Peptides against a protein of PDB entry 4QMF. Designs and how they scored, part 83

Target 1, 175 residues: chain A of PDB entry 4QMF
Amino acid sequence: ESSFMTLFPKYRESYLKTIWNDVTRALDKHNIACVLDLVEGSMTVKTTRKTYDPAIILKARDLIKLLARSVPFPQAVKILQDDMACDVIKIGNFVTNKERFVKRRQRLVGPNGNTLKALELLTKCYILVQGNTVSAMGPFKGLKEVRRVVEDCMKNIHPIYHIKELMIKRELAKR

## One batch from the design tools (peptide; made by RFdiffusion4, then SolubleMPNN)

Design b2_p19_3_s2 (from b2_p19_3, 8 letters changed)
Fold by OpenDDE base, seed 3:
Structure b2_p19_3_s2 (fold): chain B 175 residues (1-175), chain A 19 residues (1-19)
Amino acid sequence: as target 1 above (175 residues)
Amino acid sequence: SDEELLKKAIEELEKEEKE
């Protein structure tokens, strides 16, 4: 039997407590067991003797990973769908200067969240910028683009450049 | 401004998504 554990920050505890029954119910459909440990601050998923699909445990792993990174449950649970993939992009190590880090991270969001919204539309992904990570969910092709834009942004390449490029590509693909 | 351009772009994208 396989098991995976992820730690979550303290500020997520209250939310995770409120939605854990929903997590349990969602995973029960796949005969995956789960445990929320409030003392350790961890979530665990594990296969059972009744788990039919061995691959579902990996999706369960991704689920708790997403939840730990502040993705809301109604969105995170979609990872259990066959056609849904995710990526958690670590952005905290690209820049050592905290102020510069914050500035570049903010560029991913943009004024009124418009940059992020544009990226979501163009990549057909859900994207959440939180702390030292960017969580994304969607098709593999879209996720690849998201990672490129996110990492380049942290390397001081403004997202608008990629947005324009993606817009052009999208227009060309429709022709 | 870049902001206005982006806003317009988003509006256009949203329109396309509705079609």
Scores: peptide ipSAE 0.047, ipTM 0.696, DockQ to the pose 0.062
Fold by OpenDDE base, seed 2:
Structure b2_p19_3_s2 (fold): chain B 175 residues (1-175), chain A 19 residues (1-19)
Amino acid sequence: as target 1 above (175 residues)
Amino acid sequence: SDEELLKKAIEELEKEEKE
C-alpha cells in the first residue's frame, strides 16, 4: 500500500471542499482512495487492494500537489493522463525583496497575460503563476523549457528573450 | 515595441495551432 499527503493553504479550503467529490470520482476510476482533512489542511491519496496500475498513485500524488497550488480541478485532473507531466516550480526564494519579487513574477505574466500565453504556446504547456510557485503541465520537454524561463525570470532575465529564442527554434524545426 | 512584437508573435502562433 502506497500513500501520499500534501498540505494546502487555508485559502484553498473552500474550493477544495467544493470539488472534492469530483476528485473522489476521478480517482475512483483508478481505484485510488482519497481523503480531505480540513482540520489538518491536507489531502491524501492511497492505493487500495483494487488498484491495478502501480504508477497511477504517483499521478494522484501530483494531482493533489497541483490542487494545493491553486490549479483548478478541470486542468489538474488531466495529470492522470499518461502523456501529461507536471512541475511545481518554487519561485519564492530567488529574491528576498518583496517588491522585486512581485515585479519579476509579473514579467512572467506580462501585459494582459501575453507573455505567459506565448510561453504556453511555445512549450505546449499549461502554466499557472500563483503565489510563490509556478505550476506547469505538459510534455516533459516543454516543462524543462518552462522551468528554465521561470527560473531565469526570477534571476532577472526577461522572458521575452527566451520566447524569441524559442520562436527561432520553432521556425528552424519547420524547415 | 516588445509588446507589439509579442502580440504579433502570439497571433502567428495561434494561427499555427488552429491549422
Scores: peptide ipSAE 0.048, ipTM 0.695, DockQ to the pose 0.060
Fold by OpenDDE base, seed 5:
Structure b2_p19_3_s2 (fold): chain B 175 residues (1-175), chain A 19 residues (1-19)
Amino acid sequence: as target 1 above (175 residues)
Amino acid sequence: SDEELLKKAIEELEKEEKE
């Protein structure tokens, strides 16, 4: 039997408690067991004797990882779909200066979230910027593009340059 | 449409970059 555990920050506790029954039901469909430990602040997923697809445990692992990083359940649960992948990009270690970090992270979001929305549309991904991580869900190709843009942003390359390039590529593909 | 929203977003971003 396979098991995976992830820790979650204290500020997620209340939300996770409210949606845990939904998590349980979603995983039960695949005969995956799950446990929410409020004392430790952890989520655990486990295969059972009735688990048919051994690969589904990896998706369950990704589910709790996404939930720990503030992705809402209705979005996170989509990871259980065969065609859906995810990535959690750590951005907190690119810049040591806090002010610089905040500024670069804000560039990724942009005014009224327009930068992020544009990136989501072009990559066909869901993207959530939270704390020291960026969580993304979507096709594998799109996820690669998201990671590139996010990391470059933290390296002081403005996302607009990548967005323009992606738009050009999109237009060319329509021809 | 998504395409229209994307174009608008890019236009706004370009404007901001020039400011």
Scores: peptide ipSAE 0.037, ipTM 0.696, DockQ to the pose 0.626
Fold by OpenDDE base, seed 1:
Structure b2_p19_3_s2 (fold): chain B 175 residues (1-175), chain A 19 residues (1-19)
Amino acid sequence: as target 1 above (175 residues)
Amino acid sequence: SDEELLKKAIEELEKEEKE
């Protein structure tokens, strides 16, 4: 039997309580057990005797990881699909200066979130910038591109550069 | 500007995705 646990911040508690029945139902379809511990502030997923697919527990692990990082349930639950992967990119350690961190993180989002939206479209990924992490969901190839753009942004390479490159590549692929 | 470029890019991408 396999078990995975993740901690979540206190501000996430109310939301997690609200959607936990939905989490349970989604995981029950795969015979994965789950526990929400409000005292510890943790979520746990476990295989059961009836778990058929051994790989689904890893997706369940990813589900609770995404939920802990503020990804909404309707989006996070898609991780249980075979064609869906995810990545949680830590961005808080690239710069020590808080102001610089905030500025670079804001560049990733852009005005009205347009930079992020463009990146989502080009990579076919869902992307959520929250706190010290960027959560992404989508095809593996797209996730690799997202991570590159995100990390480079934190290294002071503006996302627009990569967006332009991705647009060119997309156009070339149509020919 | 970068903002204008992004806006145009998004519009084009959204159009393509709807087709």
Scores: peptide ipSAE 0.050, ipTM 0.701, DockQ to the pose 0.060

Design b2_p19_3_s3 (from b2_p19_3, 6 letters changed)
Fold by OpenDDE base, seed 3:
Structure b2_p19_3_s3 (fold): chain B 175 residues (1-175), chain A 19 residues (1-19)
Amino acid sequence: as target 1 above (175 residues)
Amino acid sequence: SDEELLEKAIKELEEELKE
């Protein structure tokens, strides 16, 4: 039997407590057991003898990983769907200067969140920028594009250039 | 500016989505 555990930050505790019954119900459909440890600040998922799909445990692992990174449950639970993939992109180590880090991270969001919205639309992904990570959910091709844009942004390439490229590709695909 | 360019791009994208 397989088991996976992830830690979550303290500020996430209250929310996780409120939705944990929903997590349990969602995973019960797949015969995956789960535990919320408030003392350690961890979430655990594990297969049971009744687990019939061996691959679902990996999706359960992804679920708790997403939840730990502030993805809301109604969105995170979609990871259990067959056609849904996710990526957690670590962005905290690209820049050593804190102010520069914050500035570049903010570029991913943009004014009124428009940059992020544009990226979501163009990649058909859900994207959440939080702390030192960017969480994304969607089709594999879209996720690959998101990672490229996010990492390049942290390397001081403005997302607008990628957005323009993606828009052109989209227009060409419609013709 | 980059911001103006982004706004224009977003506007164009929104227009395409309406078609």
Scores: peptide ipSAE 0.070, ipTM 0.712, DockQ to the pose 0.066
Fold by OpenDDE base, seed 4:
Structure b2_p19_3_s3 (fold): chain B 175 residues (1-175), chain A 19 residues (1-19)
Amino acid sequence: as target 1 above (175 residues)
Amino acid sequence: SDEELLEKAIKELEEELKE
């Protein structure tokens, strides 16, 4: 039997409690068991004797990982689809100065969220910037691009430069 | 369209960089 556990921050507790029945139902379809431990502040997923797809446990692992990082359930649950991958990018350790960190993180979002929206469109990914992480869901190719842009942004390379590059590549691919 | 939204976003971002 395979099992994975992830911790979640206290501020997520209320939300996770409200959606946990939905999590359970979604995972039950795959015969994956799950546990929400409010004392420890953890989520656990595990295979059962009825689990027929051994790979689904890894997707379940990703599901709880995404939920722990503030991805809403309706989006996070899509990870259970075969064609969907995810990445949780830690951004908190690129910069020691808090003000600089906040500034660079804000660049990922941009005015009115337009930077993020542009990046989502170009990479065909869902992207959530929250706290010290950026969560992304989509095709592997897109996820690699997202990680590059996100990490470079934290290294003081403005996302616009990558967006322009991706735009050019997109145009070339249409030809 | 997605293309129009993308172009608009890029234009806005370019303007931000000029400032």
Scores: peptide ipSAE 0.126, ipTM 0.772, DockQ to the pose 0.653
Fold by OpenDDE base, seed 1:
Structure b2_p19_3_s3 (fold): chain B 175 residues (1-175), chain A 19 residues (1-19)
Amino acid sequence: as target 1 above (175 residues)
Amino acid sequence: SDEELLEKAIKELEEELKE
């Protein structure tokens, strides 16, 4: 038997309470048990004796990790699909200066979120910038690209340069 | 500018993906 636990911030509690029945239902299809602990502020997933696919517990682990990082349930639950992977990129430690951190994080999002949208389109990923992390969901190749762009952005490389590069690569792949 | 480039790129990309 395997189990995984993830802590979540207090501000996420109300939302998690509202969707937890949906989480339970989604995981029940795979015979994965789950627990929401409001006192500790944690989510737990665990295999049962009826769990058929042992790998699904890892996806369940990822599900609660994504939920803890403010990914909405309708998006996060897609992680249970075989063709979906995810990544939670820690961005809070690249810059010690708070103002510089905020500026670089904002650069990743761009005006009206268009920079992020462009990156999502090019990588075929869902991307959510929240606090000190960037959560991404999509194909493995796309996730690698997202992590590169995100980390480079925090290292003061503008996302637009990577977007241009990705667009060129996309055009070349059509030939 | 970078902003102009981004806007153009996004527009073109969205159009291509609609097809």
Scores: peptide ipSAE 0.063, ipTM 0.718, DockQ to the pose 0.063
Fold by OpenDDE base, seed 2:
Structure b2_p19_3_s3 (fold): chain B 175 residues (1-175), chain A 19 residues (1-19)
Amino acid sequence: as target 1 above (175 residues)
Amino acid sequence: SDEELLEKAIKELEEELKE
């Protein structure tokens, strides 16, 4: 039997408590067991004797990882779908200056969230910028593009550069 | 359309970079 555990920050506790029954129900469909430990601040998923698909435990692992990083359950649970992948991009270590970090992180979002929306559209991904991580869900190709844009942004390459590039590629693909 | 939204976003971003 396989088991995976992830820690979650204290500020997520209240939310996780409210949705844990939904998590349990979603995982029960795949015969994956789960535990929310409020003392430790952890989520655990594990296979059971009834688990049929051995690969589903990895998706369950990803589910709790996404939940720990503030992805809402209705979105996070989509990771259990076969065609859905995810990535949690750590952005907190690219710069040491807090102000610079905040500014660069904000560039990912942009005015009225339009930068992020554009990136989501172009990559066909869901993207959540929260704290020291960017969580993304979508096709593998799109995820690779998201990671590139996100990391480069933290390296002081404005997202507009990549967005323009992606737009050009999109137009070429339509032809 | 999505394309129009993208174009608008790009325009806004370009304007932001000019500031």
Scores: peptide ipSAE 0.124, ipTM 0.770, DockQ to the pose 0.703

Design b2_p19_3_s4 (from b2_p19_3, 8 letters changed)
Fold by OpenDDE base, seed 4:
Structure b2_p19_3_s4 (fold): chain B 175 residues (1-175), chain A 19 residues (1-19)
Amino acid sequence: as target 1 above (175 residues)
Amino acid sequence: SDEELLKEAIEELEKELKE
């Protein structure tokens, strides 16, 4: 049987406690067992003898990964759908200077969140910028685009460049 | 619509970059 575990930061503990029954219920539908360990600060998912879809455990793994990175449960649980993929992009190691890091991370969000919103629309993804990671959910094609924009942003390429490019591509695809 | 929201967002971003 397969099992996956992820650690979560202390500040997520309260939230995870509140939604864990919902997590359990969602995974029970697929006969996946789960455990929230508050002492260790970990979440675990595992197959059972009643698990009928061997691939669902990987989605369960992704679920707890997303939850650990502050994705809300109502969004994260969508990962259990067949057509939904996700990516957790580590952004904390692109820049050593903290101020520069914060500045570039903020560029991903932009004024009033408009940069992020535009990127979400163009890629058809959900995107959450939190801490040292960017979490994204959506189609594989969109996720690849998100990762490129996010990483390039941390490399000091402004997201607007890619947004304009994606907009052009979108217009061309409509014709 | 999503298209309208997208265009508005881009316009705002472009404006911010010019300033």
Scores: peptide ipSAE 0.138, ipTM 0.791, DockQ to the pose 0.595
Fold by OpenDDE base, seed 1:
Structure b2_p19_3_s4 (fold): chain B 175 residues (1-175), chain A 19 residues (1-19)
Amino acid sequence: as target 1 above (175 residues)
Amino acid sequence: SDEELLKEAIEELEKELKE
């Protein structure tokens, strides 16, 4: 038997309470048990004796990790699909200066979120910038690209450079 | 500027994706 636990911030409590029945239902299809602990502020997933696919517990682990990082349930639950992977990129430790951190994080999003949207389109990933993390969901190749762009951005490499590069690669792949 | 480059890139990308 395997189990995984993830802590979540207090501000997510109300939302998690509202969607937890949906979480339970989604995981029940795979015979994965789950617990929401409002006192500790944690989510737990665990295999049962009826769990058929042992690998699904890892996806369940990822599900609660994504939920803890503010990914909405309708998006997060897609992680249970075989063709979906995810990554939670920690961005809070690249810059010690708070103002510089905020500026670089904002650069990832761009005006009206267009930079992020462009990156999502090019990588075929869902991307959410929240707090000290960037959550991404999509194909493995796309996730690698997202992590590169995100980390480089925090290292003061502008996302536009990578976006242009990805666009060129996309065009070349059509030939 | 970076903003101008971004705008152009996004416009081009959106155009290509619609085709």
Scores: peptide ipSAE 0.068, ipTM 0.713, DockQ to the pose 0.067
Fold by OpenDDE base, seed 2:
Structure b2_p19_3_s4 (fold): chain B 175 residues (1-175), chain A 19 residues (1-19)
Amino acid sequence: as target 1 above (175 residues)
Amino acid sequence: SDEELLKEAIEELEKELKE
């Protein structure tokens, strides 16, 4: 039997408590067991004797990882779908200056969230910028593009550069 | 369309960068 555990920050506790029954129900469909430990601040998923698909435990692992990083359950649970992948991009270590970090992180979102929306559309991904991580869900190709844009942004390459590039590629692909 | 929205978004972003 396989088991995976992830820690979650204290500020997520209240939310996780409210949705844990939904998590349990979603995982029960795949015969994956789960535990929310409020003392430790952890989520655990594990296979059971009834688990049929051995790969589903990895998706369950990803589910709790996404939940720990503030992805809402209705979105996070989509990771259990076969065609859905995810990536949690750590952005907190690219710069040491807090102000610079905040500014660059904000560039990912942009005015009125337009930068993020554009990136989501172009990559066909869901993207959540929260804290020291960017969580993304979508096709593998799109995820690779998201990671590139996100990391480059933290390296002081404005997302608009990549967005323009992606738009050009998109137009070319339509021809 | 999404394409039109994207173009508009980019235009707004470009304007912001020039400011």
Scores: peptide ipSAE 0.126, ipTM 0.783, DockQ to the pose 0.636; fails the geometry check
Fold by OpenDDE base, seed 5:
Structure b2_p19_3_s4 (fold): chain B 175 residues (1-175), chain A 19 residues (1-19)
Amino acid sequence: as target 1 above (175 residues)
Amino acid sequence: SDEELLKEAIEELEKELKE
């Protein structure tokens, strides 16, 4: 039997309570058990004797990880699909100055969210910037590109430079 | 289209970088 647990922040509790029945139903299809502990502030997923695919527990682990980082359930549950991968990128430790951190994080989103939208389109990923993490879901190749752009952004390389490069590569690939 | 929206977004971003 395999088990994974993740903690979630207090501000996420109310939402998780509202969607937990949906989480349970989604995981039941794969015979994965789950527990929401409101006292500890944790989510747990477990294999059962009826679990057929042993690898699905890893996807369940990723599901609760994404939910803990504010990814909404309708998006997070897609991680259970075979072709879907995810990445949670910690961005809070790249710079010590809070103001600098906020500015660089905002650059990733951009005016009207255009920077983030462009990155999502080019990488074919879902991307959520929240707090000290960036959560991404999509193909493995796209996720690698997202991580590069996100980390470079926190290292003071503006995302626009990567976006331009990705756009050029996309145009060349159409030929 | 998504491509058109992407190009527009890039143009806006480039404009902001020049300001």
Scores: peptide ipSAE 0.122, ipTM 0.780, DockQ to the pose 0.643

Design b2_p19_4_s1 (from b2_p19_4, 5 letters changed)
Fold by OpenDDE base, seed 1:
Structure b2_p19_4_s1 (fold): chain B 175 residues (1-175), chain A 19 residues (1-19)
Amino acid sequence: as target 1 above (175 residues)
Amino acid sequence: EEELDKELEELSKKILEEA
């Protein structure tokens, strides 16, 4: 038997309460048990005697990790699909100066989120920037590209260089 | 950097329009 637990911030409590029945239903299909602890502020997933696929518990772990980082349930639940992977990128430790951090994070997002949306299209990923983390979901190759762009941006490498590179790669793949 | 920001915005819009 395997179990995983993830803590979530207080501001996520109300949302998690509203969708927890849906979480339970989604995991029940795979015979994974789950618990929402509102006192501790945690989510737990567990295998059961009826769990058929041992690998699904790792996807369940990722599900609660994504939910804790403000990914909406309709998107996060897609992690249970075989072809879907995820990454949670910590961006808070690249810069100690708060103003510099905010500036670089905003550069990654862009006006009206256009930079981020463009990056999503180029990498075929879902990307959410929230607080000190960037959550991404998609194919493994795309996730590697996202992490590179995100981390480099926090290291003061402008996203434009990577966007141009990804555009070229996309055009070459069409031929 | 501001120039690069503007260029990135234009490029992003182009990508979004082509989608």
Scores: peptide ipSAE 0.726, ipTM 0.966, DockQ to the pose 0.955
Fold by OpenDDE base, seed 5:
Structure b2_p19_4_s1 (fold): chain B 175 residues (1-175), chain A 19 residues (1-19)
Amino acid sequence: as target 1 above (175 residues)
Amino acid sequence: EEELDKELEELSKKILEEA
């Protein structure tokens, strides 16, 4: 039997309560058990005797990890698909100055979120910037590209350089 | 930085329009 637990912040509690039945239903299809502990502020997933695919527990682990980081359920549940991977990038420790942190994080998002949306298209990923983390879902290759852009941005490397590079790569791939 | 920000915005809009 395998089990994984993740903690979630208090502000996420109300939402998780509302969608937990849906989480349970999604995991039941794979015979994975789950528990929401509102006192501790934790989510747990467990294999059962009826779990057929032992690898699905790792995807369940990723599901609760994504939910804890504010990814909405309709998107997060896609992690249970075989071709879907995810990454949670911690960005809060790259810069000590709060003002610089906010500025660099905003640069990654861009006006009206256009930079982030463009990056999503170029990498074929879903990307959510929330607090001190960036959550991404998509193909492994795309996730590597996202992490590079995100971390470099927090290191004061302007996203424009990576966007241009990704655009060129996309054009070359069409040939 | 401001110039690069403007260029990035223009490129982003272009990418979104071509999608």
Scores: peptide ipSAE 0.723, ipTM 0.966, DockQ to the pose 0.985
Fold by OpenDDE base, seed 2:
Structure b2_p19_4_s1 (fold): chain B 175 residues (1-175), chain A 19 residues (1-19)
Amino acid sequence: as target 1 above (175 residues)
Amino acid sequence: EEELDKELEELSKKILEEA
């Protein structure tokens, strides 16, 4: 396909309006067109006759997906780079109890966000926990690790086990 | 779990300090 659309929540509208010119400019460099529909609450990206790289439209799709999930533009736009991948992990369906959900999500973040920051360093990823999703950007290997930690955390597997494992792997890789 | 939380915080701080 040459066109992709994503919906965004109402609370993102104001921000998306403020950065949309920047989105347009970034995508113009790749001859990808984009539309922000405030009535529908959607973002659309599409190829043009001048689009050279057919694969860039998939990255543009990922861009609007990330933006819809509260990733700031300066970070999200990095998805257009060849060496950057992303993942949007849905965490809202692992538990039905709201309090349990909040607790497990908070455990993933940790005090002052230290757990999340540590995980970012270990995986060489950017990670944003927002609402019912965790957005991650980085190398494929790191993203796979992030997803494992995130999902397991929501399944009540304490992140410490994975953090220790990642620490060991990191030390081994230095040798 | 509280003990694990504490340990995780300590490890996290260590990782951050070494960065």
Scores: peptide ipSAE 0.727, ipTM 0.966, DockQ to the pose 0.954
Fold by OpenDDE base, seed 3:
Structure b2_p19_4_s1 (fold): chain B 175 residues (1-175), chain A 19 residues (1-19)
Amino acid sequence: as target 1 above (175 residues)
Amino acid sequence: EEELDKELEELSKKILEEA
């Protein structure tokens, strides 16, 4: 039997409490057990004797990881689907200067979130920028592209270059 | 950088409109 645990920040506690029954129900369909520990501030998922697909535990692991990083449940639960992958990109360690960090993070999001929305469309991914992490969900190819854009942005490579490249690729795919 | 920011915004809007 396999088990995975993730810690979550205190500010996420109230939300997790609210949706935990839904988490339990979703995982029960796969015979995966789960525990929310409010004292430790952790979520745990584990296989049971009735778990049919051993690989589902890895998706359950990803589910709690996404939830810990502020992805809402209706989106995060999609990770349990076979065709859905995810990535949690740590962006807080690329820049030591706080102001520079904020500026680069904001550049990734763009005015009214337009840059991020555009990137989502181009990569066919869901993307959430929260704190020192970027959470993404989608096809593997798209996730790879997202990580590249995100990390490069934090390295002071302007997203415009990647967006243009992705646009070209999309246009070529329409033919 | 400001020029690139403006261009990115314009492209983003274009992408969103075409979707």
Scores: peptide ipSAE 0.725, ipTM 0.966, DockQ to the pose 0.983

